# Peptides against a protein of PDB entry 3HUF, part 30

Target 1, 320 residues: chain A of PDB entry 3HUF
Amino acid sequence: MWIIEAEGDILKGKSRILFPGTYIVGRNVSDDSSHIQVISKSISKRHARFTILTPSEKDYFTGGPCEFEVKDLDTKFGTKVNEKVVGQNGDSYKEKDLKIQLGKCPFTINAYWRSMCIQFDNPEMLSQWASNLNLLGIPTGLRDSDATTHFVMNRQAGSSITVGTMYAFLKKTVIIDDSYLQYLSTVKESVIEDASLMPDALECFKNIIKNNDQFPSSPEDCINSLEGFSCAMLNTSSESHHLLELLGLRISTFMSLGDIDKELISKTDFVVLNNAVYDSEKISFPEGIFCLTIEQLWKIIIERNSRELISKEIERLKYA

## One batch from the design tools (peptide; aimed at target 1 K45)

Design b2_p15_8_s4 (made by RFdiffusion4, then SolubleMPNN; from b2_p15_8, 8 letters changed)
Fold by OpenDDE base, seed 1:
Structure b2_p15_8_s4 (fold): chain B 320 residues (1-320), chain A 15 residues (1-15)
Amino acid sequence: as target 1 above (320 residues)
Amino acid sequence: SKEAKEEAEAEKKAA
């Protein structure tokens, strides 16, 4: 989201969130969803137009800002952005930091991009929320992205957490739920005058973790917890691979269970399978190797003695 | 302040 601040009390000492939309900026406008009052005698009554676009698909992957357009409203002294005079037709900016000078005002409006990108684990929830979140200037998507700051956990009552949720947790992404999204949607008007009124996603996250026994106390409890172990996995998902890497595992990939030869078995402590393969091919597992699902692995990982537990299961199958 | 003086000069020039 875009946040604006200014020196010299020209914004009344307040930080303001700018959502996608059009704003008339000037001395003689009233603060609302379409106007930004700037308190300076050197500023025109109606000085500039700011237009913030909705996020692009690219912005979800890059964490880049919503496009910020500035147009001078035919003022005597013009408008500058980052020391450059705004062109007669307006200019568009993709920089994360904008110093906006209105005419000869000695104080600048400082616009900065607060990165917030929400990944969804569930396509139905994405479909439900994407439009509203985009209107807040929040990029949304399903695919993993290094730019993601928040992850929406699917609340299926009584189900195990998904691989996406496990990975989001280990990546230290703020896990949120529909309650946070609902709250976020309601504050749009209230944060106009005070950007500090933005909902604390970390409090939502803490509550999710506290109320769900499927999470360890911290990501640090799990990161590299299986260092020194080796696994093999089907080349099924990038998230699964990245999850296993964060556990400190050495990973070999294979395309089918038939590719699990004696050499691979000799170098591998266990095989990680998805649920579909585990359930369908359980009777055809190679002899002498421990096969488990990611969900079964996760149940071991969240235990304080995870290394001892996994070692015991590996040994159990070597003697079976 | 220097800023207030610059603002006052800007005001005189904007007028």
Scores: peptide ipSAE 0.025, ipTM 0.651, DockQ to the pose 0.053
OpenDDE base, seeds 2, 3, 4, 5: peptide ipSAE 0.022, 0.024, 0.024, 0.022; ipTM 0.636, 0.658, 0.646, 0.575

## One batch from the design tools (peptide; aimed at target 1 K41 S44 K76)

Design b2_p16_1 (made by RFdiffusion4)
Pose (drawn by RFdiffusion4):
Structure b2_p16_1 (pose): chain A 301 residues (1-255, 262-274, 288-320), chain P 16 residues (1-16)
Amino acid sequence: MWIIEAEGDILKGKSRILFPGTYIVGRNVSDDSSHIQVISKSISKRHARFTILTPSEKDYFTGGPCEFEVKDLDTKFGTKVNEKVVGQNGDSYKEKDLKIQLGKCPFTINAYWRSMCIQFDNPEMLSQWASNLNLLGIPTGLRDSDATTHFVMNRQAGSSITVGTMYAFLKKTVIIDDSYLQYLSTVKESVIEDASLMPDALECFKNIIKNNDQFPSSPEDCINSLEGFSCAMLNTSSESHHLLELLGLRISTFMKELISKTDFVVLNGIFCLTIEQLWKIIIERNSRELISKEIERLKYA
Amino acid sequence: EDEELEEVDEYDEEKE
């Protein structure tokens, strides 16, 4: 999401989260859902228009910002963005840091992008919530992405968690649920400061894993719990390979050395396991000679 | 600075 703040007291010492849409910025305007008051001698009463475009699907994967446009409103002293004068017809920017000077004001409005891309575990969930989050400047998607910051697990309807959830937990993604999304549906009309929505997501995550037999205490105890072991799988996607790597496994991808060197086969007279079955062991027992002894019992037998 | 404020006000009024 986009945020603005400034030095001096030109934004009254406050920061602000800017959603997709248009803002009029100037000396004689009141701070509301569509105006931003910036007080300085050289800033025109209505000085600049900031237009933030809604996100594209590609930004969910790249982590790129919503397009930020600035128009100078035929002002006395002009507008610059990153020291470039804004021409007529305005300019658009896809960088993550923008220094915006209005008129001759010695203090710049500093706009910066904070990463926030939300992965859903369920297509019906994505379709229900995507337009809401896109209007806030939050890219969403279903497939794996390296720019994902949050993961929405399905309602844990007294049942096992999905591989997407296990993977998000291991790569240290913040896991959230419906209750946090309901909070996000509150905030479009609001004028709120930098980092206003982020801590609630962490609180939601910390509460989810409490008293939950689908999760251990932390991603740290899960990571490298199966070191010394090895495995094999058919056409491993880079995500499943990374998931198994995070467990400390040695992996051999296939399309007398697939059998005796390899302790077990991970799926989607050899011994086979699903990742769902591997997660049950990855949690269960205590030590390295216990939580990896149940897996060592399933191999010999 | 005060002169720039006056100029900005006049300019904005003429522009409107």

Design b2_p16_1_s1 (made by RFdiffusion4, then SolubleMPNN; from b2_p16_1, 9 letters changed)
Fold by OpenDDE base, seed 5:
Structure b2_p16_1_s1 (fold): chain B 320 residues (1-320), chain A 16 residues (1-16)
Amino acid sequence: as target 1 above (320 residues)
Amino acid sequence: DEEIAKEVDEFEKKKE
């Protein structure tokens, strides 16, 4: 989201969120969802127009800002952004930091981008929330992104957490739920879009972890916890691969269960399968190797003695 | 500051 602040008292000492939309900026406007009052005798009554675009798909992957357009409203002394005069037709900016000077005002408006990118675990929730979140200037998507800051967990009571949720947790993404999204939606209803009104996602995340026994206390408890073990996995999911890498596993990939030869078995401690393959191919598992799902592996790695538990299972099947 | 303010106000009055 875009946040504006100013030096001195020209913004009355307040920080403000700029959601996607159009704002008239000037001395003689009243603060509302479409106007920003600036207190200076050196600026015009209506000085500039700010236009914030909705996030693009690219912004979700890069964590880049919503496009920020500035137009001077034909003022005496013009408008500058980052010491450059705004062109007659307006200019658009993709920099994360903008210093906006209105005419000869000695104080600048500082606009900065607060990175927030929300990944969804399922397409249904994305379809439900994407439009509303985009109207808050929050990029959204389904695919894994290095720019992802938040992850929406699907609350199905009694279900195991998904691989996406597991991976989001281990990569230290803030896990949130629908209650947090609902709370975010209320921020836009404020007459003055004060940045201080943004809810703390970390509190929501702490509560989710505290109340759900499927999570360890910290990602650090699981990261590299299986260092020194080797696994083979079916080449089906990049998220699954990255999850296993974060556990410190050496990973070999195969395309089918038939590709698991004696050589691979000799170098592999266990085989990781998705649920569909595990359930369908259970009768055709290679002999002498421990096969498990990611969900079964997760149940082991959240235990304090995960290394001992894995070792016992490997030994049990080597001698069976 | 007061001189700049006057110039701004005069410019706005000429546009009206």
Scores: peptide ipSAE 0.481, ipTM 0.940, DockQ to the pose 0.670
OpenDDE base, seeds 1, 2, 3, 4: peptide ipSAE 0.480, 0.480, 0.482, 0.480; ipTM 0.940, 0.940, 0.940, 0.939; seed 3 fails the geometry check

Design b2_p16_1_s2 (made by RFdiffusion4, then SolubleMPNN; from b2_p16_1, 6 letters changed)
Fold by OpenDDE base, seed 1:
Structure b2_p16_1_s2 (fold): chain B 320 residues (1-320), chain A 16 residues (1-16)
Amino acid sequence: as target 1 above (320 residues)
Amino acid sequence: DEEIQKEVDEYEEEKE
């Protein structure tokens, strides 16, 4: 999201979130969803127009800012952005930090991009929430992204957490739920004059983790917890691969169960399978190797003695 | 403060 602050009292000492939309900026406008009052004698009654575009799909993957357009409203002294005079037709900016000078005002409006990208675990929730979140200037998507800051957990009552949720947790992404999204949707108008009124996603996250026994106390409890072990995995999911990497596993990939030869077994402590393959092919598992699902692995990982538990299972199957 | 006031004053003079 874009946040503006200013030196001196020209913004009344307040920070403001700028959502996608158009704003008239000037001395003689009233603060609302489409106007930004600036208090300076050196600023025109109507000085500039700011236009913030909705997020692009690219912004979800890059964590880049919504495009920020500035147009001078034919003022005597013009408008500058980052010491450069705004062109007569307006200019567009993709920089994360903008120093906006209105005329000869000695105080600068500082616009900065606060990175927020929300990944959804399922298409249905994305379809429900994407439009509203995009109107907040928040990029949204389904695919894994290094720019992801927040992850929407699917609340299926009584189900195990998904691989996406597990991975989001280990990546230290702030896990949120539908209740947080609902809250975000309601505060849009209240944060116009005070950006600090944005809901604390970390509080929501802490509450989710505290109330769900499927999460460890911290990501740090699980990161590299399986260092020194090796696994083989079907090359089916990038998230699954990255999850196993965060556990500190050495990973070998294979394309089919038939590729699990004696050489692979000799280098591998256990095989990780997806649920569908595990359930369908369990009768065809190679002898002398421990096969498990990511969900079964997760149940072990969340335990304090995870290394001992895995070692016991590996030993049990090597001697069977 | 004085430099700020000078720029403000110059701007007011140019608006009149």
Scores: peptide ipSAE 0.028, ipTM 0.651, DockQ to the pose 0.133
OpenDDE base, seeds 2, 3, 4, 5: peptide ipSAE 0.019, 0.025, 0.025, 0.024; ipTM 0.459, 0.582, 0.639, 0.644

Design b2_p16_1_s3 (made by RFdiffusion4, then SolubleMPNN; from b2_p16_1, 5 letters changed)
Fold by OpenDDE base, seed 3:
Structure b2_p16_1_s3 (fold): chain B 320 residues (1-320), chain A 16 residues (1-16)
Amino acid sequence: as target 1 above (320 residues)
Amino acid sequence: EEEEEKEVDEFEEEKE
């Protein structure tokens, strides 16, 4: 989200969130959803127009800001952004930091981008929330992104957490739920005067982890916990591969169960399968290899003695 | 012709 602050008292010492939309900026406007009052004798009554665009798909992958457009409203002394005069037709900016000077005002408005990028685990939830979140200037998507700051956990009662949720947790992404998204939607008006009123997702995350026994106490408890073990996985998802890498596993990939030869078995401690393959192929598993799902692996890795548990299972199947 | 009240900075109104 874009946040503005100013030097001196020209913004009354307040930080403000700029959601996607248009704002008239000037001395003689009243602060509301479309106006920003700036208190200085050196600023015109209506000095500039700020326009914040909705997030692009690219912004989801890059963590880039919503496009920030500035237009001077034909003022005598103009408007500058990053020491450059704004053109007559306005200019658009994708920099994460903007220093906006209105006329001869000795104090600048500082706009900065606070990255918030929400990944969804399923397309249905994305479809439900994307429009609302985009109107908050929050990029949304389904695919893994290095720019992802938050991950929406799907609350299915009685189901194991998804691979996406597991990976998000290990990647130290803030896991949130529908309750947080609902709360975000309610604060839009209250944060106009005080950007500090934006809800902290960390509190939501702490509550999710505390109330769900499927999570370890921290990602650090699981990261590299399986260092020294080797696995083979079916080339199914990037998230699954990245999850296993974060566990410290040496990973070999195969295209089909038929590709699991004696050489691969000799170098592999266990085979990781998705649920669909595990359920369909459980009768045809190669002899002498431990096969498990990612969800079964997760149940082991969240235990304090995960290495001992895995070692016992490997030994049990090699000598059976 | 609605005189577009040129939003004169207050610093200029004090000099006239």
Scores: peptide ipSAE 0.021, ipTM 0.607, DockQ to the pose 0.110
OpenDDE base, seeds 1, 2, 4, 5: peptide ipSAE 0.021, 0.019, 0.021, 0.014; ipTM 0.629, 0.617, 0.609, 0.557; seed 5 fails the geometry check

Design b2_p16_1_s4 (made by RFdiffusion4, then SolubleMPNN; from b2_p16_1, 5 letters changed)
Fold by OpenDDE base, seed 2:
Structure b2_p16_1_s4 (fold): chain B 320 residues (1-320), chain A 16 residues (1-16)
Amino acid sequence: as target 1 above (320 residues)
Amino acid sequence: DEEEEKEVDEYEEEKE
């Protein structure tokens, strides 16, 4: 989201969030959802127009800012952004930091981008929330992104956490739920005058982790916890592969269960299967190999003695 | 055609 602050008292010492929308900026306007009052004798009554665009799809993957448009309102001394005079038709900016000078005012408005990108675990929740979140200047999507700051966990009562949730946790992404999204959607008007009133997602995250026994105390408890072990997996998802890498596993991929030969078995401690393959093919598993699902693996990983537990299971099946 | 009165930019020199 865009946040503005200013030098001196020209913004009355307040920081403000600029959501997507249009703002008239000047000395003789009243602060509201579409106006920003600036207190200076060197600023026009109506000096500039700021327009913040909604996030693009590209912004979700890059963590880049919503486009910031500045237009001078035909003022005597003009408007500058980053020491450059704004053009007659206005200019658009994608820089994360903007120094905005209105006329001859000795104090500048500083706009800075605070990155927030929300990944969703399921398309239904994305469909429900994306429009509202985009109107807050928050990029949203389903696909994994290096720019992702928050991850929306699917709350199905009584279900195991998904691979996406497991991976988001290990990536140290802030996991949130629908309750946080609901709260976030209601604060738009309350944060106009004070950007510090933005709700803290970390409190939501702490509560999720504390109240769900499917999470370890920290990602560090699981990262590289299986270093030195090797697994084979069916080439199913990128998230599954990345999850196993974060556990410190050496990973071999195969395309079919028929590719699991004696050579692969000799080099592999266990085989990771998706739930559908595990349930359908459990009768036909090769002898002498430990096969498990990602969910079963996760249940082992969250235990403090995960290395001992997995070693015992490997040994049990080699000698059976 | 209401001529939008060009609000005359009355600037006072702010003393630095």
Scores: peptide ipSAE 0.037, ipTM 0.651, DockQ to the pose 0.055
OpenDDE base, seeds 1, 3, 4, 5: peptide ipSAE 0.032, 0.028, 0.029, 0.028; ipTM 0.638, 0.600, 0.634, 0.599

Design b2_p16_2 (made by RFdiffusion4)
Pose (drawn by RFdiffusion4):
Structure b2_p16_2 (pose): chain A 301 residues (1-255, 262-274, 288-320), chain P 16 residues (1-16)
Amino acid sequence: MWIIEAEGDILKGKSRILFPGTYIVGRNVSDDSSHIQVISKSISKRHARFTILTPSEKDYFTGGPCEFEVKDLDTKFGTKVNEKVVGQNGDSYKEKDLKIQLGKCPFTINAYWRSMCIQFDNPEMLSQWASNLNLLGIPTGLRDSDATTHFVMNRQAGSSITVGTMYAFLKKTVIIDDSYLQYLSTVKESVIEDASLMPDALECFKNIIKNNDQFPSSPEDCINSLEGFSCAMLNTSSESHHLLELLGLRISTFMKELISKTDFVVLNGIFCLTIEQLWKIIIERNSRELISKEIERLKYA
Amino acid sequence: EELEEEKEEDEEYYEE
């Protein structure tokens, strides 16, 4: 999401989260859902228009920002973004850091993008919530992405968690649920400061894993719990390979050395396991000679 | 006309 703040007291010492839409910025305007008051001698009463475009699907994968546009409103002293004078017809910016000078004001409005891309585990969930989050400047998607910062697990309806959830937990993504999304549906009309929505997501995550037999205490105890072991799988996607790597496994991808060297086969007279079955063991027992003893029992037998 | 008025007010405000 986009956030602005400034040195001096030109934004009254406050920061602000800017959602997709249009803002009028100037000396004689009141701070509301569509105006930003910036007080300085050289800033025109209505000085600039900031337009933030809604996110594209590509930004969910790249982590790129919503397009930020600035128009100078035929002002006395002009507008510059990153030291470039804003021409008529305005300019658009896809960088993540923008220094915006209004008139001759010695203090710049500093706009910066905070990473926030939300992965859903369920297509019906994505379709229900995507437009809401896109209006806040939050890209969403279903497939794996390296720019994902949060993952929405389905309602844990007293049932096993999905591989997408296990993977998000291991790569240290913040796991959230419907209750946090309901909180996000509260905030479009609001004028709130930098980092206002982020801590609640961490609180939601910390509460989810508490007293939960689908999760261990931390991603740290899960990572490299199967070191010394090896495995094999058919046409491993880079995500499943990375998931198994995070468990400390050695992996051999296939399209007498696939059988005796390899301890087990991970799926989707050889011994086979699903990742869902492997997760049950990855939690269960205690030590390295216990939590990886049940997996060593399933191999010999 | 409204814009010119606003510019004049901006000028006076700047001279302060």

Design b2_p16_2_s1 (made by RFdiffusion4, then SolubleMPNN; from b2_p16_2, 8 letters changed)
Fold by OpenDDE base, seed 1:
Structure b2_p16_2_s1 (fold): chain B 320 residues (1-320), chain A 16 residues (1-16)
Amino acid sequence: as target 1 above (320 residues)
Amino acid sequence: MEKEKEDEEEEKEYEK
C-alpha cells in the first residue's frame, strides 16, 4: 500500500494510506477518501492530483508498487517528484519512494510503498476477496511468489492444513484467515487519517497458531530439522519441493514409481508421495523403503522428536 | 507587518 507522510505539519503530523483511487491535493480541500489537505501558504488551493492504480498481476510476483500518477493542476510553481518537474500531462511513477514537492513548499510529501501481497490457498476464496483487496492496493494470487507477505489459510473444518499453509508457515509468511480479511475490508475509512490504524495481521497470525495444534511454536522449530536425511519426491507441487528443502532434506526427483531403482533406494531415506499416488499405488511401493505423504511427514515434523521418529520409521522398514 | 505582507503575497501567488 502507498503511505504518505510529510515533514513539518503540512499533513498535520499524520501518516495516511492512499488506496487505489484519485486524490485532489491542496491547501483548500478537506481530508476525505478523495482529498488530501496540505497546510502551507506555498501550496495552491487545488495543487495536484494523485491517482493510484489498482495492482497488476505482475505486482503480485514482484511486490512492486501500484502505479502512482501525479498531475499538476496548472499551478504557478508546479509540482516536482524526486526533484523532477511533473510534465504538463502528468507523470507516472513505479518507484517505491516518492518525494513530492508542491510548489515552493519547503516540506515534501514523502510517499513510500509498504509491500503487502496476499496469497490464497483456495481459488474460491481468491475469487471472493480479490476485488476488495485490489481496491486496497493489495496484489492477490494463488501461485507461490517470493513477494507474498500474507497467506490466507483455507479453513476446512476437521482437515489437516494444506501443503500451501505448511510452506507459508515455514517461509515465515503471515498466515491470516477470512476473519482478518473481513476486518481489513472494514477499516478503509478509518485508516485515511492514520495509517497506524491498519489491522495487525501478526495478532491474527498468533491467534491462528495458538489455537491450532497442527502448527509448531515457530518456523525455526522445523527449518532444517531433517538436515542430513535424503528423500525422493514423486508427483508433488513446487511448493512441496520447497517445503522439503526448508526442512533441510536432500531431494531427488523422479517421474514414476518405476524409476525407484536399487541405486535410488540406496541413497534415499524415504520417499514422499502425493496423496493420490500413496493411496492408489500402496501395493506397488518398492520393498525396503519408507514411503509417506507430505501430510504424514508434517505430522512427524511438528513433533519435538521428529528426527528420532523419522529414524525409527526408516529403520523399521529397512529391516522388515 | 513585513512577514504578514510576505504571507499575503505568497497566498496571492497560490490563489491560482
Scores: peptide ipSAE 0.111, ipTM 0.728, DockQ to the pose 0.118
OpenDDE base, seeds 2, 3, 4, 5: peptide ipSAE 0.098, 0.095, 0.101, 0.108; ipTM 0.717, 0.717, 0.725, 0.727

Design b2_p16_2_s2 (made by RFdiffusion4, then SolubleMPNN; from b2_p16_2, 8 letters changed)
Fold by OpenDDE base, seed 1:
Structure b2_p16_2_s2 (fold): chain B 320 residues (1-320), chain A 16 residues (1-16)
Amino acid sequence: as target 1 above (320 residues)
Amino acid sequence: SEKEEEDKEEEEEYAK
């Protein structure tokens, strides 16, 4: 989201979130959803127009800012952004930091991009929330992104957490739920004058973890917890691969259970399978190797003695 | 006052 602040009390010492939309900026406008009052004698009554575009799909993957357009409203002294005069037709900016000078005002409006990108685990929830979140200047998507800051956990009561949720947790992404999204949808008015009133996603995250025994206390408890072990997995999921990497596993990939030969077994402590393959092919598992699902692995990983538990299971099958 | 004149000149200069 874009946040503006200014020196010299020209914004009354307040920070403001700018959501996608159009804002008239000037001395003689009243602060509302489409106006930004700036208090300086050196600023025109109606000085500039700020237009913030909705996030693009590219912004979800890059964490880039919503496009920020500035137009001078034919003022005597013009408008500058990053010490450059805004063109007569206006200019668009994709920089994360903008110093906006209105006329001869000695104080600048500082606009900065606070990255927030929300990944959804479920396409139905994305479809429900994407429009509202985009109108907050929040990029949204389903696919894994290095720019992801928040992850929406699907609340299916009584189900195990998904691989996406596990991976989001280990990536130290802030896990949120529908309750937080509902709260976000209502904040447009409250945060106009004070950007600090933005709801704390970390509190939501803490509550999710506290109330769900499927989460360890910290990602750090699980990261590299299986260092020194080797696994083989089906080349089916990038998230699954990345999850196993974060556990510190050496990973070999195979395309089918038939590719699990004696050589692969000799280099592998256990095989990780998806649920569908595990359930369908359990009768055809290679002899002398421990096979488990990611969900079964996760149940071991969240235990304090995860290394001992895995070692015991490996030994049990090696000598059976 | 000189300050009121300066303030007025600034207001007039930025009145557009």
Scores: peptide ipSAE 0.048, ipTM 0.713, DockQ to the pose 0.122
OpenDDE base, seeds 2, 3, 4, 5: peptide ipSAE 0.045, 0.035, 0.046, 0.045; ipTM 0.703, 0.692, 0.710, 0.707

Design b2_p16_2_s3 (made by RFdiffusion4, then SolubleMPNN; from b2_p16_2, 7 letters changed)
Fold by OpenDDE base, seed 5:
Structure b2_p16_2_s3 (fold): chain B 320 residues (1-320), chain A 16 residues (1-16)
Amino acid sequence: as target 1 above (320 residues)
Amino acid sequence: KEKEKEDEEEEEFYKE
């Protein structure tokens, strides 16, 4: 999201979130959803127009800012952004930091981009929330992204957490739910005067973890917890592969259960399968190898004695 | 007319 602050009390000592939309900036406007009052005698009554675009799909992957357009409203002394005079037709900016000077005002408006990118675990939740979140200047998507800051867990009561949720947790992404998204939708008016009124996702995250026994106490409890073990995985998802890497596993990939030969078995402690393959192929599993789902693996990983538990299962099936 | 008045108010302020 874009946040503006200013020196010399020209913004009344307040920070403000700028959501996608158009703002008239000047001395003789009242602060609202489309106006920014600046208190300086050196600026016009209506000095500039700020236009913030909705986020692009690219912004979700890069964590880049919403495009920030500045237009001078034909003022005597003009407008500058990053020491450059704004062109007569206005200019657009993709920099994360903007110093905006209105006329000869000795104080600048400082605009900075606070990255918030929300990944969704399922397309239904994305479809429900994407439009509203984009109107807050928050990029949204389904795919894993290095720019992802928050992950929406779907609260299906009694369901196991998904691979996406497991991976998001281990990546130290802030896990949120629909309750947090609902709360975000209500704050748009209140944060006009004070950007500090933006709800903190960490409290939502703490409550999710506290109320769900499927989470370990911290990501650090699971990261590299299976160092020294080797697994084979059916090449189904990059996210599953990355999850297993974060557990410290040596990973071999295969395309079919038929590719699991004696050589692979000799080098592999266990095989990780998706639920569909596990359920369909459970009768045809290779002898002498421990096969499990990611969900079954996760249930072992969250236990304090995870290494002992997995070793016991490996031994049990290797000698059966 | 309104623009001319805004420019005049800015000029008066910088002359003080």
Scores: peptide ipSAE 0.029, ipTM 0.679, DockQ to the pose 0.505
OpenDDE base, seeds 1, 2, 3, 4: peptide ipSAE 0.028, 0.027, 0.022, 0.024; ipTM 0.686, 0.672, 0.617, 0.643; seed 4 fails the geometry check

